# Peptides against a protein of PDB entry 5H65, part 115

Target 1, 294 residues: chain A of PDB entry 5H65
Amino acid sequence: QYLERTPLCAILKQKAPQQYRIRAKLRSYKPRRLFQSVKLHCPKCHLLQEVPHEGDLDIIFQDGATKTPDVKLQNTSLYDSKIWTTKNQKGRKVAVHFVKNNGILPLSNECLLLIEGGTLSEICKLSNKFNSVIPVRSGHEDLELLDLSAPFLIQGTIHHYGCKQCSSLRSIQNLNSLVDKTSWIPSSVAEALGIVPLQYVFVMTFTLDDGTGVLEAYLMDSDKFFQIPASEVLMDDDLQKSVDMIMDMFCPPGIKIDAYPWLECFIKSYNVTNGTDNQICYQIFDTTVAEDVI

## One batch from the design tools (peptide; made by RFdiffusion4, then SolubleMPNN)

Design b2_p13_7_s2 (from b2_p13_7, 5 letters changed)
Fold by OpenDDE base, seed 5:
Structure b2_p13_7_s2 (fold): chain B 294 residues (1-294), chain A 13 residues (1-13)
Amino acid sequence: as target 1 above (294 residues)
Amino acid sequence: SSRFASPRLPKPV
């Protein structure tokens, strides 16, 4: 699409909804810390929620680890089961179920593990080796997802979460509906288990100034703006450094705004009603950071 | 000084 450049002073006088192309400086942004800008978003109910911290997950998995795996649910046509007893004071039982593809165990990098009674540390170690792990518990008739407050799927360092409001959980045997039991695409796993997957998003507020006016625009984007996935950034130091470098380039600390770079982006206006008050808000869309080396 | 020129957005396809 092509839009003509519009000055902010003109935009601020217009009714919503409209789309604009602008050229402005990033006066400031919030949150300043990257970890505060990464959220989970439901595409159905549009709920925004915080990414669970390690401490939160530790509690969930510790609680799950107090439950003993049901022997009746081990070694099905779908998976082969191995049981360990930990050498701790309580003798915790841990079950690992290796999902088979047409009755055959796949290669380690293609194998889905169902973990019952594992700690966060144990789960993370296994996910690094096998690349696909689902935390589960023994249900009445089948294995079930442990808790939607924890990841429903862990792949390497990526935690996939589901929406508690929109999901209607189905038992683990529903993974049988997947024709290919080696790729373990998160969306396919979610669909089989009745999960509405949450999307990692960067959520930021940009204060934009073009010298004619100042407006605040929201950024809510998963992987297009920074060309960095929000789903990976929290677990990768290099990606974090890259985002920080980009933001420092846009809004350099310790210098005056006159020296800031001009940024071109698309923004859309929309109406927000809060009681009797009508407000116009702005959101960045269809915008990707590009770097021109001088 | 910034090593990069003003960030440019790719034109939407």
Scores: peptide ipSAE 0.022, ipTM 0.598, DockQ to the pose 0.030
Fold by OpenDDE base, seed 2:
Structure b2_p13_7_s2 (fold): chain B 294 residues (1-294), chain A 13 residues (1-13)
Amino acid sequence: as target 1 above (294 residues)
Amino acid sequence: SSRFASPRLPKPV
């Protein structure tokens, strides 16, 4: 769809909802820290959640590690089990379940591990060696996902989370429904286990100024705006640097706004009820940071 | 949305 450029002063006078193309400068943005701008978003209930910190995960997995794996749930048609006993920590038991494909153990780079009783450190070590890791616990009749406050799936450095509100968890044997037990696509795993996967998103507020007016525009985007996946940025120093460089280009520190680059983007207005007040808010959409020379 | 052309913002080359 084609939209003509509209000055901010005109936009600020109009009713919502509408779509606009604007040309403006980024006066400021929030939050300033990247880790604060990356959130988890549920596509169903639209709840925004914080990405759990390592400390939070440590607690969850440490608690899980206090539980002894149920021997009755080891070595099924779906997986082969190995038990590791720690040298210290009162002989803590860790169960590693290797998921089979049609009764055959796949190669390590294609293997899904179910980890029971592992610490975050141990789980991370395993995820670096194997394709995929699911933290689990012993249920009454089957293994089940440990906790939706922790990742339901870890692939390398990527943590996949599920929505506590929208998920209706199913037991681990439901992985049998997957035809391909080698690729372990996160969405497929989530579907099999009754998980509504959360999406990593950048959540930021841009204060835009075109000289005629100033408005705040909300940015919620997973990978299109920066052309950097929100799911990867927190674990990649180079990607973090790239985002920082982009934002520094848009809003150079220590420089007057007159020298800021002009930015073109789409914004949409929408109505929001805040208590008794009806207000109009703005959101950036269908906008990508382009390779430009300033 | 794919129905809209994406405006371009400056990015370091």
Scores: peptide ipSAE 0.027, ipTM 0.630, DockQ to the pose 0.028
Fold by OpenDDE base, seed 1:
Structure b2_p13_7_s2 (fold): chain B 294 residues (1-294), chain A 13 residues (1-13)
Amino acid sequence: as target 1 above (294 residues)
Amino acid sequence: SSRFASPRLPKPV
């Protein structure tokens, strides 16, 4: 794709929708805090929502841990169950269900665990040891996903979330529909359980200035702009530092805008109706930050 | 030499 460079002053006078190539400086951006820029996006209803904080998850799992696993739902053809009773005053019961592949327990690196009554800490420990973890609860006739406010699947440090609005949850036995019960692809798990998976996205607003004009451009991107997955950044200090360094490079603190680097990118205009007001907005697209060695 | 990041246009189709 090739577009001629257009000055911002010209763009600001044109009707939407159109695509542009621009050369501009990043005067400012928002939000400034990385954790505020990472959101969950539903590909179906397009709702944006916050990534749950650790404290939020603690509450959800603590509540789940107050529920006693139903003995009648243990040890099915799909999974083998092991129960622990904690030594605390409450004697909390934790059930771990090991999902079998064709009646055989897979190796740990291929095994899906269903955890019932576990705390966030316990779940995270298990997810670090085993391939995949699903937080569950005892339903009426089967195990069910615990809560869509929590991850429906945890793989290492990656938390996979589902859309509450668009999902129609099905019971755990629907995992039987998966032919391969070893790889546990998030999309396949989601499909089996009736979950519409949410996508991690960077959501930012860039104020761009080329000396002829100023406009705000929206960035919504999962992994292409920064070449860093939004799904991994919140759990990786090095990735966080990388994003911060990139933004500091584009919009360096403590210096005048005249010294800011010139940036080239694509933006598209689009119409937005807000009540009686018709506004033209802009979005960054098909733009990647690449590392250079100088 | 130092490493830095810069915006890049997509590869031509």
Scores: peptide ipSAE 0.028, ipTM 0.620, DockQ to the pose 0.029
Fold by OpenDDE base, seed 4:
Structure b2_p13_7_s2 (fold): chain B 294 residues (1-294), chain A 13 residues (1-13)
Amino acid sequence: as target 1 above (294 residues)
Amino acid sequence: SSRFASPRLPKPV
């Protein structure tokens, strides 16, 4: 879609909703810290929530580890179970259930593990080896997802979360509905378990200045703006560095705005009502970071 | 002379 470039001073005078192409400098942005800009978004109820911290997960998994795995739920047609007693003084029982594909154990990189009673550290170690892990607990008749406050699926370093508001959890045996029990696509797992998966998004506010006016534009994007997945950035130092470098290029520290690069992007205006106050807000859309060789 | 990169945010195709 082609849009003519519009100066910010003109945009600020117009009613919403409208779409614009602008050329402006990034005067400032918030939040300044990358980890604060990554959030979880529900595509159904549109709730934004913070990504749980390691400390939050530790508590959840520690609580889960207080419960003993139910022997009656071990070794089903869906999975083979192995029980460990930890070497710690408490002698915790940890159950690992290896999900089978048509009655056969798949290769480690294709195997889904269901972990019961594991700590965050133990779960992370297993996810690195087997790729796909679901934290579970013993339910009345079947294994069940441990807690939607924790990941419903861990794949390598990626934690997949579900929406508490929108999800209607089903028991683990519903994974039987998946024909392919090797790829473990997060959306398929979520569907089988009645989970509405949350999306990692970058959430930022850009203060844009083109010399004619100043405008705040909202950025909510998962992987298009930076060409970096929000789902991976928190666990990858190189990706974090890349985002930081990009932002430093847009808004260089220690220099005046006159020396900042000119940036082009699309913004859309929309109306927001806050009580009796009607305001116009702006959101960046269909925009990708690129670098020109000069 | 040295070459450098300048950032921009392009429109979609």
Scores: peptide ipSAE 0.025, ipTM 0.615, DockQ to the pose 0.028

Design b2_p13_7_s3 (from b2_p13_7, 4 letters changed)
Fold by OpenDDE base, seed 2:
Structure b2_p13_7_s3 (fold): chain B 294 residues (1-294), chain A 13 residues (1-13)
Amino acid sequence: as target 1 above (294 residues)
Amino acid sequence: SSRFASSSLPKPV
């Protein structure tokens, strides 16, 4: 699509909604810390949520670890179960259920583990060794997802979360509906379990200045703007450094704005009502960091 | 110079 370049001073006078092409400098941005800019977004209800911290997960899994696995739910057609008893912590029992593919245990790199009663540390260790991990608990008649406040699926260092509001959780036996029980695609797992998966997104506010006016525009993007997945950036130091370098190039510290690079992007305006106040907001869309920056 | 680029726009000439 083609849009003519419009100066910010003209945009600021126009009604929403409209789309614009602009050329401006990034005067400033917020939040400054990357971990604060990464959120979880529901594609259905559009709620933005914070990514749970390690401490939040510790609490959830510690609580889960106080519950004893139900023996009646062990060793089904779907999974083989193994139980560990810890020497400390009052002899805590941990159940690991190895999901089978057509009655056969898969290789470790294709295996889904259902973990019941594990700590965050134990779960992370297992997720690094095996393909996929789902934290579970004993339900009335079947294993169930432990808690949507925790990941419903862990693959290596990637934590997959679900929307509490939009999800209608189904029991673990619904994984039987998956034809391929080796790849464990997050979206497929989510669908089988009635989970609406949350999407990792960068959420930032850019203050743009073209010399004619100043405008705040929001960035909400998963992987296109930086060409870096928001889902991976928090767990990868190199990706974090890359984002930091990009932002430093756009908004270099200790340098006057006159020396900042000119940026070209699309923004869209939209109306927002906060009580009695109507305001126009702006969002960056269909924009990627230029190749000369990467 | 470093810049944003719209994916729907041709490269600046």
Scores: peptide ipSAE 0.031, ipTM 0.674, DockQ to the pose 0.024
Fold by OpenDDE base, seed 3:
Structure b2_p13_7_s3 (fold): chain B 294 residues (1-294), chain A 13 residues (1-13)
Amino acid sequence: as target 1 above (294 residues)
Amino acid sequence: SSRFASSSLPKPV
């Protein structure tokens, strides 16, 4: 949509909700560290949560590794099972279940592994060799997802998470409902298991200044603003450098704001109620970093 | 769509 450029001083006086086109300088932004700006967002309940740290995952998988795989749940029509016993960890049992496609084992690059009792390091190694990995545990009658605090699906370096509040977990045999047992699309896996998948999002606060006023606008975007997926950036040093470079271009360190570039973007205002207090907030929307900046 | 672009960059259409 074409919107006329509105000065920030005028915007700050107007009621919400409204949409604006602005031209302003990025005075500052927060958080300054990229890893702090990447969050998980539920599209259903809209809760924002932190991406679990490696240490958090270690604890979850270590706890899972204390449980012995149930022999009765091994080797079903859905999967073939192999069991390993560790030598140095009090005989810890690790089960790997290879999901079959129409009763046959797929090639490694198409195979989904269900991992029971694996450590984070073991799971990560397997996810790099096979198409997909799901951490699981032995339930009463079937394998079950281990914990929604951990990824429900790992594909290479990408960790897929589900919403604890919105998900109603189903047992692993529900993967039988998937017609294609080779591609393992995260949304399809989530649907089969009753998971509401979380979305990786960049969450930042931009302080914008056009010389007439100062306004804080929120950025919440998954892949359009930077043209970089939030789901991949934490695991890719080059992508991280790209984001840092972009932000340094807009808000150069050690340089006065007078020398900052003028930026154009869309912002929308909206009302927020916090107890008895009503406030107007602003969010960047339908905005992408220009290609020549990258 | 808009581009978060500097004044030296093409304007969003």
Scores: peptide ipSAE 0.031, ipTM 0.620, DockQ to the pose 0.025
Fold by OpenDDE base, seed 4:
Structure b2_p13_7_s3 (fold): chain B 294 residues (1-294), chain A 13 residues (1-13)
Amino acid sequence: as target 1 above (294 residues)
Amino acid sequence: SSRFASSSLPKPV
């Protein structure tokens, strides 16, 4: 769709909702630190939450490691189980369940591991070798997901999270519903286990200035704006550098705004009610960093 | 010059 460019001063006078094409400079943005801009978003309840910190995960997995794997739940038609006793003084038991495809163990890069009693470090090490890992615990009759406060699926360096509010967890044996037990697609795993997967999103507020007015517009985007997945950026230094470079280009530090590049984007206005106050807010949409920048 | 580009903009001919 084509929209004519509208100056910010005109936009600021108009009622919402409307869509606009604008040309403006990025006066400033927040948060300034990239790691603070990455959030988890639920597609159903639309809650935004922080990505759990490593320290939070350590606590969850440490707590899980205090529970002994149930021998009765080992070696099912779905998975083969192996148990290790750690060499530490506590003699912690760790169970790894290798999910089978039609009764056959798949290749390591296609294998899903279910892990009981593992630390974050151990789980991450295993995910690097076997690609897909689910932290689990022994339930009453079956293995169950450990905790939705932790990833329900780890694939390489990517942690997949589920919404606590919207999920209705099912036991691990529900993975049997998956026809292909070699391609562990996060959405398929989530569906099988009754999980509503959260989406990684960039959440930023841009202060835009075109010389006629100043407007704050927020960005909520998973992978289109930067052409970088929000799900990968926290674990990839090169991707982080790329985002930082882009933002520095648009809003160069130590330089006056007069020298800033002109940016074109689409914004939409919407009404927000805060008590008796009716506010108009703005969101960036259908916008990507131009190819001359990337 | 560096800028944002909208995917809704017509592709240049």
Scores: peptide ipSAE 0.028, ipTM 0.638, DockQ to the pose 0.024
Fold by OpenDDE base, seed 1:
Structure b2_p13_7_s3 (fold): chain B 294 residues (1-294), chain A 13 residues (1-13)
Amino acid sequence: as target 1 above (294 residues)
Amino acid sequence: SSRFASSSLPKPV
């Protein structure tokens, strides 16, 4: 529906919830660092959490690598297993399980690997080659997902995460429920394993100023606002540069706000209760960066 | 021109 433009001074006086069309300048935004603005969001419990750092993943996989693969769980109808022993003094065992489609090993580009005992570096190397990797561990009766603090699926450079709160993990043999064992769609894998997949989102706070008033509105968006997927931006320098350029265009450093571009967007107001304090907050919605900017 | 646009609005020029 069409909304008329409303000045910020008028909006600031109105009760929530309401929707508005505004024209304002971006006085400032936070966080300033793109890495800090990318979060993981659960669509069910709405938890926001940080994307694990490489160092965090290293620790998780190093811990997993201390566990010896169970020989009894190797070479099932679902997968063929190969074991490597590292040449280092620790003699770490790494198991790679190649998931079969109807008892046949698929082509390398269609093959899902289950990795047991691998380091982050080893897993990333394999994901680059085979493009689908699940970190696993030996359970009592079957292979199991290693840890929801780590990706449940790695495809190329993309790490797919699941919600610890909402997921009810199922063993690896549940991948048998997938009719197509070649495409390895993240949502299908998640469903088979009882995982609620997390969504990458940009989370930012914009301070907007139209000369009549100043308003803070937050942005939570996966791929619409910047026309860049939040799921890919952390692993792509060019995408990062693009986002930075966009933000610099809207809020140019070293320039007075009077010279900032005017921005049109939708915002919605909503009520927030914090104890005895009631406040009105604002969120940007249904807004995309203009194509002439990107 | 506006640098942001709503999907419900014409593209800013």
Scores: peptide ipSAE 0.032, ipTM 0.610, DockQ to the pose 0.026

Design b2_p13_7_s4 (from b2_p13_7, 6 letters changed)
Fold by OpenDDE base, seed 4:
Formats: C-alpha cells, structure tokens, sequence
Structure b2_p13_7_s4 (fold): chain B 294 residues (1-294), chain A 13 residues (1-13)
C-alpha cells in the first residue's frame, strides 16, 4: 500500500504515530523572520540551539586575543607559525599556524590555518583567502580549539559548530591522523578533534488548513525542503531572498487564504508528553518545494 | 506555480 491523501479532519482524530499525505494551504508560519528559523541541531543529543550572533563571537575572539601565544608551541611538524604584532590594540600578538601536508605547505586554497589571538574580522578575512581556518589557543602542551561556542572550523563564509554536550575535545596535533591535509572535510576535522558537529537546520511551524481542519506541522530540515542549505542561507543574500520568495508565494501577504496555493506534503504524527498531558504533534518529512507547470 | 511537493514515488504504508 501507498500513502493516500487524508483530510486533516480525519488525521486530527487518529492516534500517533502515523504517516500521512496531505493537501492543504499554508495559513501561516512561524517564525516569520528567516534568521530566526535557522538553528543548530546535534545529531547525537538532539539539542537545538541558536546560531551564535556576531556579537557573541566577537566577545569570544576578543577574550582569546588577550592571551599571548606560547612560543613553545610554534613551528611543529604539523604547522609553520608566523607571529604578528598589531600596530593598534596595544600590540596584540596574533599567531597564524599554517598546517603542512607531509611537511610541505599546501596552496592557499588547500591550506588550513590555525589562528591564535585573531579577532572575528581578522579570522573572517583569512578564511576568505585560505581554504579553512580553525580558531585556536595555546593549551598546556599543544594548541587547542579556542571555544566550542565559536566555530571549530570556518570555510569561506560557512561556520562549523560543535556540540558542547557531546564533544570531548582533543588537541590540535590530532589532525596528524588525517592522511589528506588538503581537503579538510569538516566531519574529518571534527572526528580528529573529538567534536560532534552540529547541523544547520530550518525549524519552522506551519499552520496547515485544508478546509476540513487545521493543524500545526513542524519543519526541521537541513537542505531538502527549500533545496537550499541551512548552513549557507544566513551568509547569502540571494539564498535568503529565494526562501523569502518561496514563503511569500505559499503564504502571500495581504491576500485571503482562499487564494493561497494548495500544498502537498507528507506529515508524520508523534506523541509528546508534557507533564500529565499527552499531545500529538506533526512533522513534515520527505517534502520539497517544487514548481508546478500549469 | 510553486508548491510543496511530495516525492514522486508514494511511500508505502
């Protein structure tokens, strides 16, 4: 058997868990602001958290910049180190460690930089020139990841975050375990450093109405629904515009719901216990925004 | 017109 279309009124009467195919209109959605819909999700502990704000990162990196790089940790077999003293900011020391591949410095587009004492602005500038950047600090015996509240890896405009709850950090020399020190795959870096990487997800609540009933369905999706990666949308104006256009099309402002397009999607029901109350929730799954030729 | 679309292949029940 295959999933047949079920009216919302029938779904609302059924026990969970079940899967449904529905046809409904998007009466409303929340949050209305795109940036509020993008979250970080841990695949292990399932914690949802906010993407750190620039201001939060500034504080972390400013704090890190107050620490002087340890000279003893410079120029290892893994990396070559260069130190700058800023002309401004009271002569702040900034260390950049260029990770080598088999003892050789790779090309800039393949190079991993370890940055110690850099500001967010400096780090972002370097990430645009070099393939990958890891914010680090001088540990007791080795360089270490600066802070899991900040990205453990920056690649261009993409910030990769790790789960504080699930990660057990290892020192930077564990990058030696990577045979290929040019590609710097985020998952491989994370594994080497004992990090459980977080996933960017869209988290939205859709109020669906098919004329027989109304229900709220959650969307939690990384890249399938909009065909836009949640990991990139916050840093790309065109992608943001695309998502906004999609939502405006399905839930047009200033127009009555009768004129809204019909949407087809899969939803699954599941039980949630809130104290003594058992409630049924719904989640959208296996659904993609598509263009219909009419 | 755009819509939310289910997979082309229906899911088995």
Amino acid sequence: as target 1 above (294 residues)
Amino acid sequence: ASRFASPELPKPV
Scores: peptide ipSAE 0.020, ipTM 0.567, DockQ to the pose 0.023
Fold by OpenDDE base, seed 3:
Structure b2_p13_7_s4 (fold): chain B 294 residues (1-294), chain A 13 residues (1-13)
Amino acid sequence: as target 1 above (294 residues)
Amino acid sequence: ASRFASPELPKPV
């Protein structure tokens, strides 16, 4: 048998954990701003983190740019190195290491760059021209990832982040373990470098009302609910507009809830302990926005 | 008429 529709008033009286099918209106949601609803989630420790702001990244890369690249770490079997000296910043040195595939430099669209001493602006310019970029620093014996507070991998406009708690970083030469040094799959890069990759997720609280009761349900989803990847939405104005349009359709501004559309979805209840208090929470799962809205 | 769609899930035991 499949789950029958249950009114919210009945759900609110039941113990957790349980799964429900509901039909309700979206009275309200939070946060209202899309930028605030996109988070980074660790699949291992389940910590939620904010996506770093450009200002945060600027600071990290500016600090990295104060360090001089170690000449002894240039031009290895893994990569060919080029060094630039800036004219206006006390002779700041920027090192770009071009990762080779079997001793051969790949085409630009397949090439991974390791960047040492670059600013955010310089890194972004290079990531637009080349397939992939990793910000690095000179370690004692090898290049190392610059900082897990910054992306460990940039591909076009997508920034890939790693979990500081769960990652055990390894030196850049561990990229040698990758058989395919052209596609640069983020998960493979992460595995080689000892990184637990974070996942972009939409995190929202929906206030649902079916006329019998009101219930708050959490949404935590990467790409299924909106059929839009959380990893891409912050860097794409059209995707942002699409999400905003969807939310405006579900919860139209300036009109009464009586005119709101009815929504059908699945929610699950679960127990949460907060000190001495036991609370029941609800989460939306296995739910997608209907095609007539997209 | 529903704006959200979910596949039908088996009733929990």
Scores: peptide ipSAE 0.022, ipTM 0.595, DockQ to the pose 0.020
Fold by OpenDDE base, seed 1:
Structure b2_p13_7_s4 (fold): chain B 294 residues (1-294), chain A 13 residues (1-13)
Amino acid sequence: as target 1 above (294 residues)
Amino acid sequence: ASRFASPELPKPV
């Protein structure tokens, strides 16, 4: 639907909820650092979470690597297992389980690896060689997902996370329910294992000024606003640079706001209750960076 | 020119 342009001064006087088209300048935005703006969002409980840092993952996998793989869980109908013992003083055991399709090992690029006892570095090396990796541990009767604080699936440089609150984890043998054991679609893997996948999102606050008024509008978007997937940006320097360039264009450092570009976007107002206080907030929606900026 | 646009709605003239 077509929306008429409304000045910010008029919007600020109106009750919520409403939708608006505006023309304004980006006076400022927060957070300024990209890594702080990328979050994980649960589509079910709507919780926002921080993306685990490399250091956080290293700790999780290091702890997992202290556990010895259970020999009884090796070499099932679902997977073939290989065990390595590290040459370091700890003699750590690492198990790699190669998931079979109908009893046959798939091609390397189609094979899912289950890694037990691997460090972050080892897991990343394997995920680069083999497209799909799941960090696992030995459970009582079956292999289980290692920890929802870590990725449940790693595909190349993409880490797929699950919601701790909404997920009800099932054992690895539930991957048998997948008819196709070669494509390893993240949503299918998640469903089989009882995981509610988290979504990568950009979360930012824009301060918009059209000369008649100033308002803050919140942005929560996965891949439409920047035309860059939030799921990929943290692992790709070029994508990071692109986002930075876009933001620098909209809100150029070191110059006056009078020289800032005019932006056209859609915002919606909504009511928020904080205790006894009622507040109207604004969110950017159905807006993408113009092609001349991309 | 506008730096933002709607992907689903007609762009304003």
Scores: peptide ipSAE 0.017, ipTM 0.574, DockQ to the pose 0.024
Fold by OpenDDE base, seed 2:
Structure b2_p13_7_s4 (fold): chain B 294 residues (1-294), chain A 13 residues (1-13)
Amino acid sequence: as target 1 above (294 residues)
Amino acid sequence: ASRFASPELPKPV
């Protein structure tokens, strides 16, 4: 089915829900800062969360580092354990558990590390070398995920988070259910551990103007709109520059809106009730920045 | 998908 172009003035008069194709200029957008536009979204409860800052993670891992690894939980059929004692910080103990595949230690690039008592800096160093890392703590009978406020899995520079509301955490030994203990697919790890993974999303509000009317449309997208993954953008300067360049192209600074490019996109309307107030909101969907624009 | 760019031919939905 094809949608005909509808002017904003007509859309603004119609009831929701409906889908539209529009041609408009991007008058403005918010938030202006990229780091503020990247959120974590739960696919089950639909809660939007902030991406934890480095400082938040430092606190979590610092607290975790005050705990002593339980000797009884070291060296199981699932993993081999190595313990380090720091020279500083009162001789803090750090346990690294190397997950085995069928009882054999895999190659470093395929090995999952479980880290107990590590600082953020130490964890990041290890993740850069071994790729896959899970921060853990000693539970009652098994290792457990440290904290869902921190990543449940770190792969290189990518932090994978889980939903506190929707997750029912299971102990680390549940990783035994994974047939392949080399690839460490985030979704598989999450499933094994009872985690509902959060999705990185761009969350922006676009103010669209076609000369007949002005409309605010919501953007929530992971990787299609910019053709840039929200999960990677915060850790990649080039990707950040690309997004900034795109937005500057749509909203060129220092010039009047008359000179802005005309843009095409799909928007859908939907009803929102806030108490006694019934509002119609708009969301961008099925829209990608054209390659010829970037 | 629509192109967030200059106008083009109608897009299917």
Scores: peptide ipSAE 0.020, ipTM 0.580, DockQ to the pose 0.022

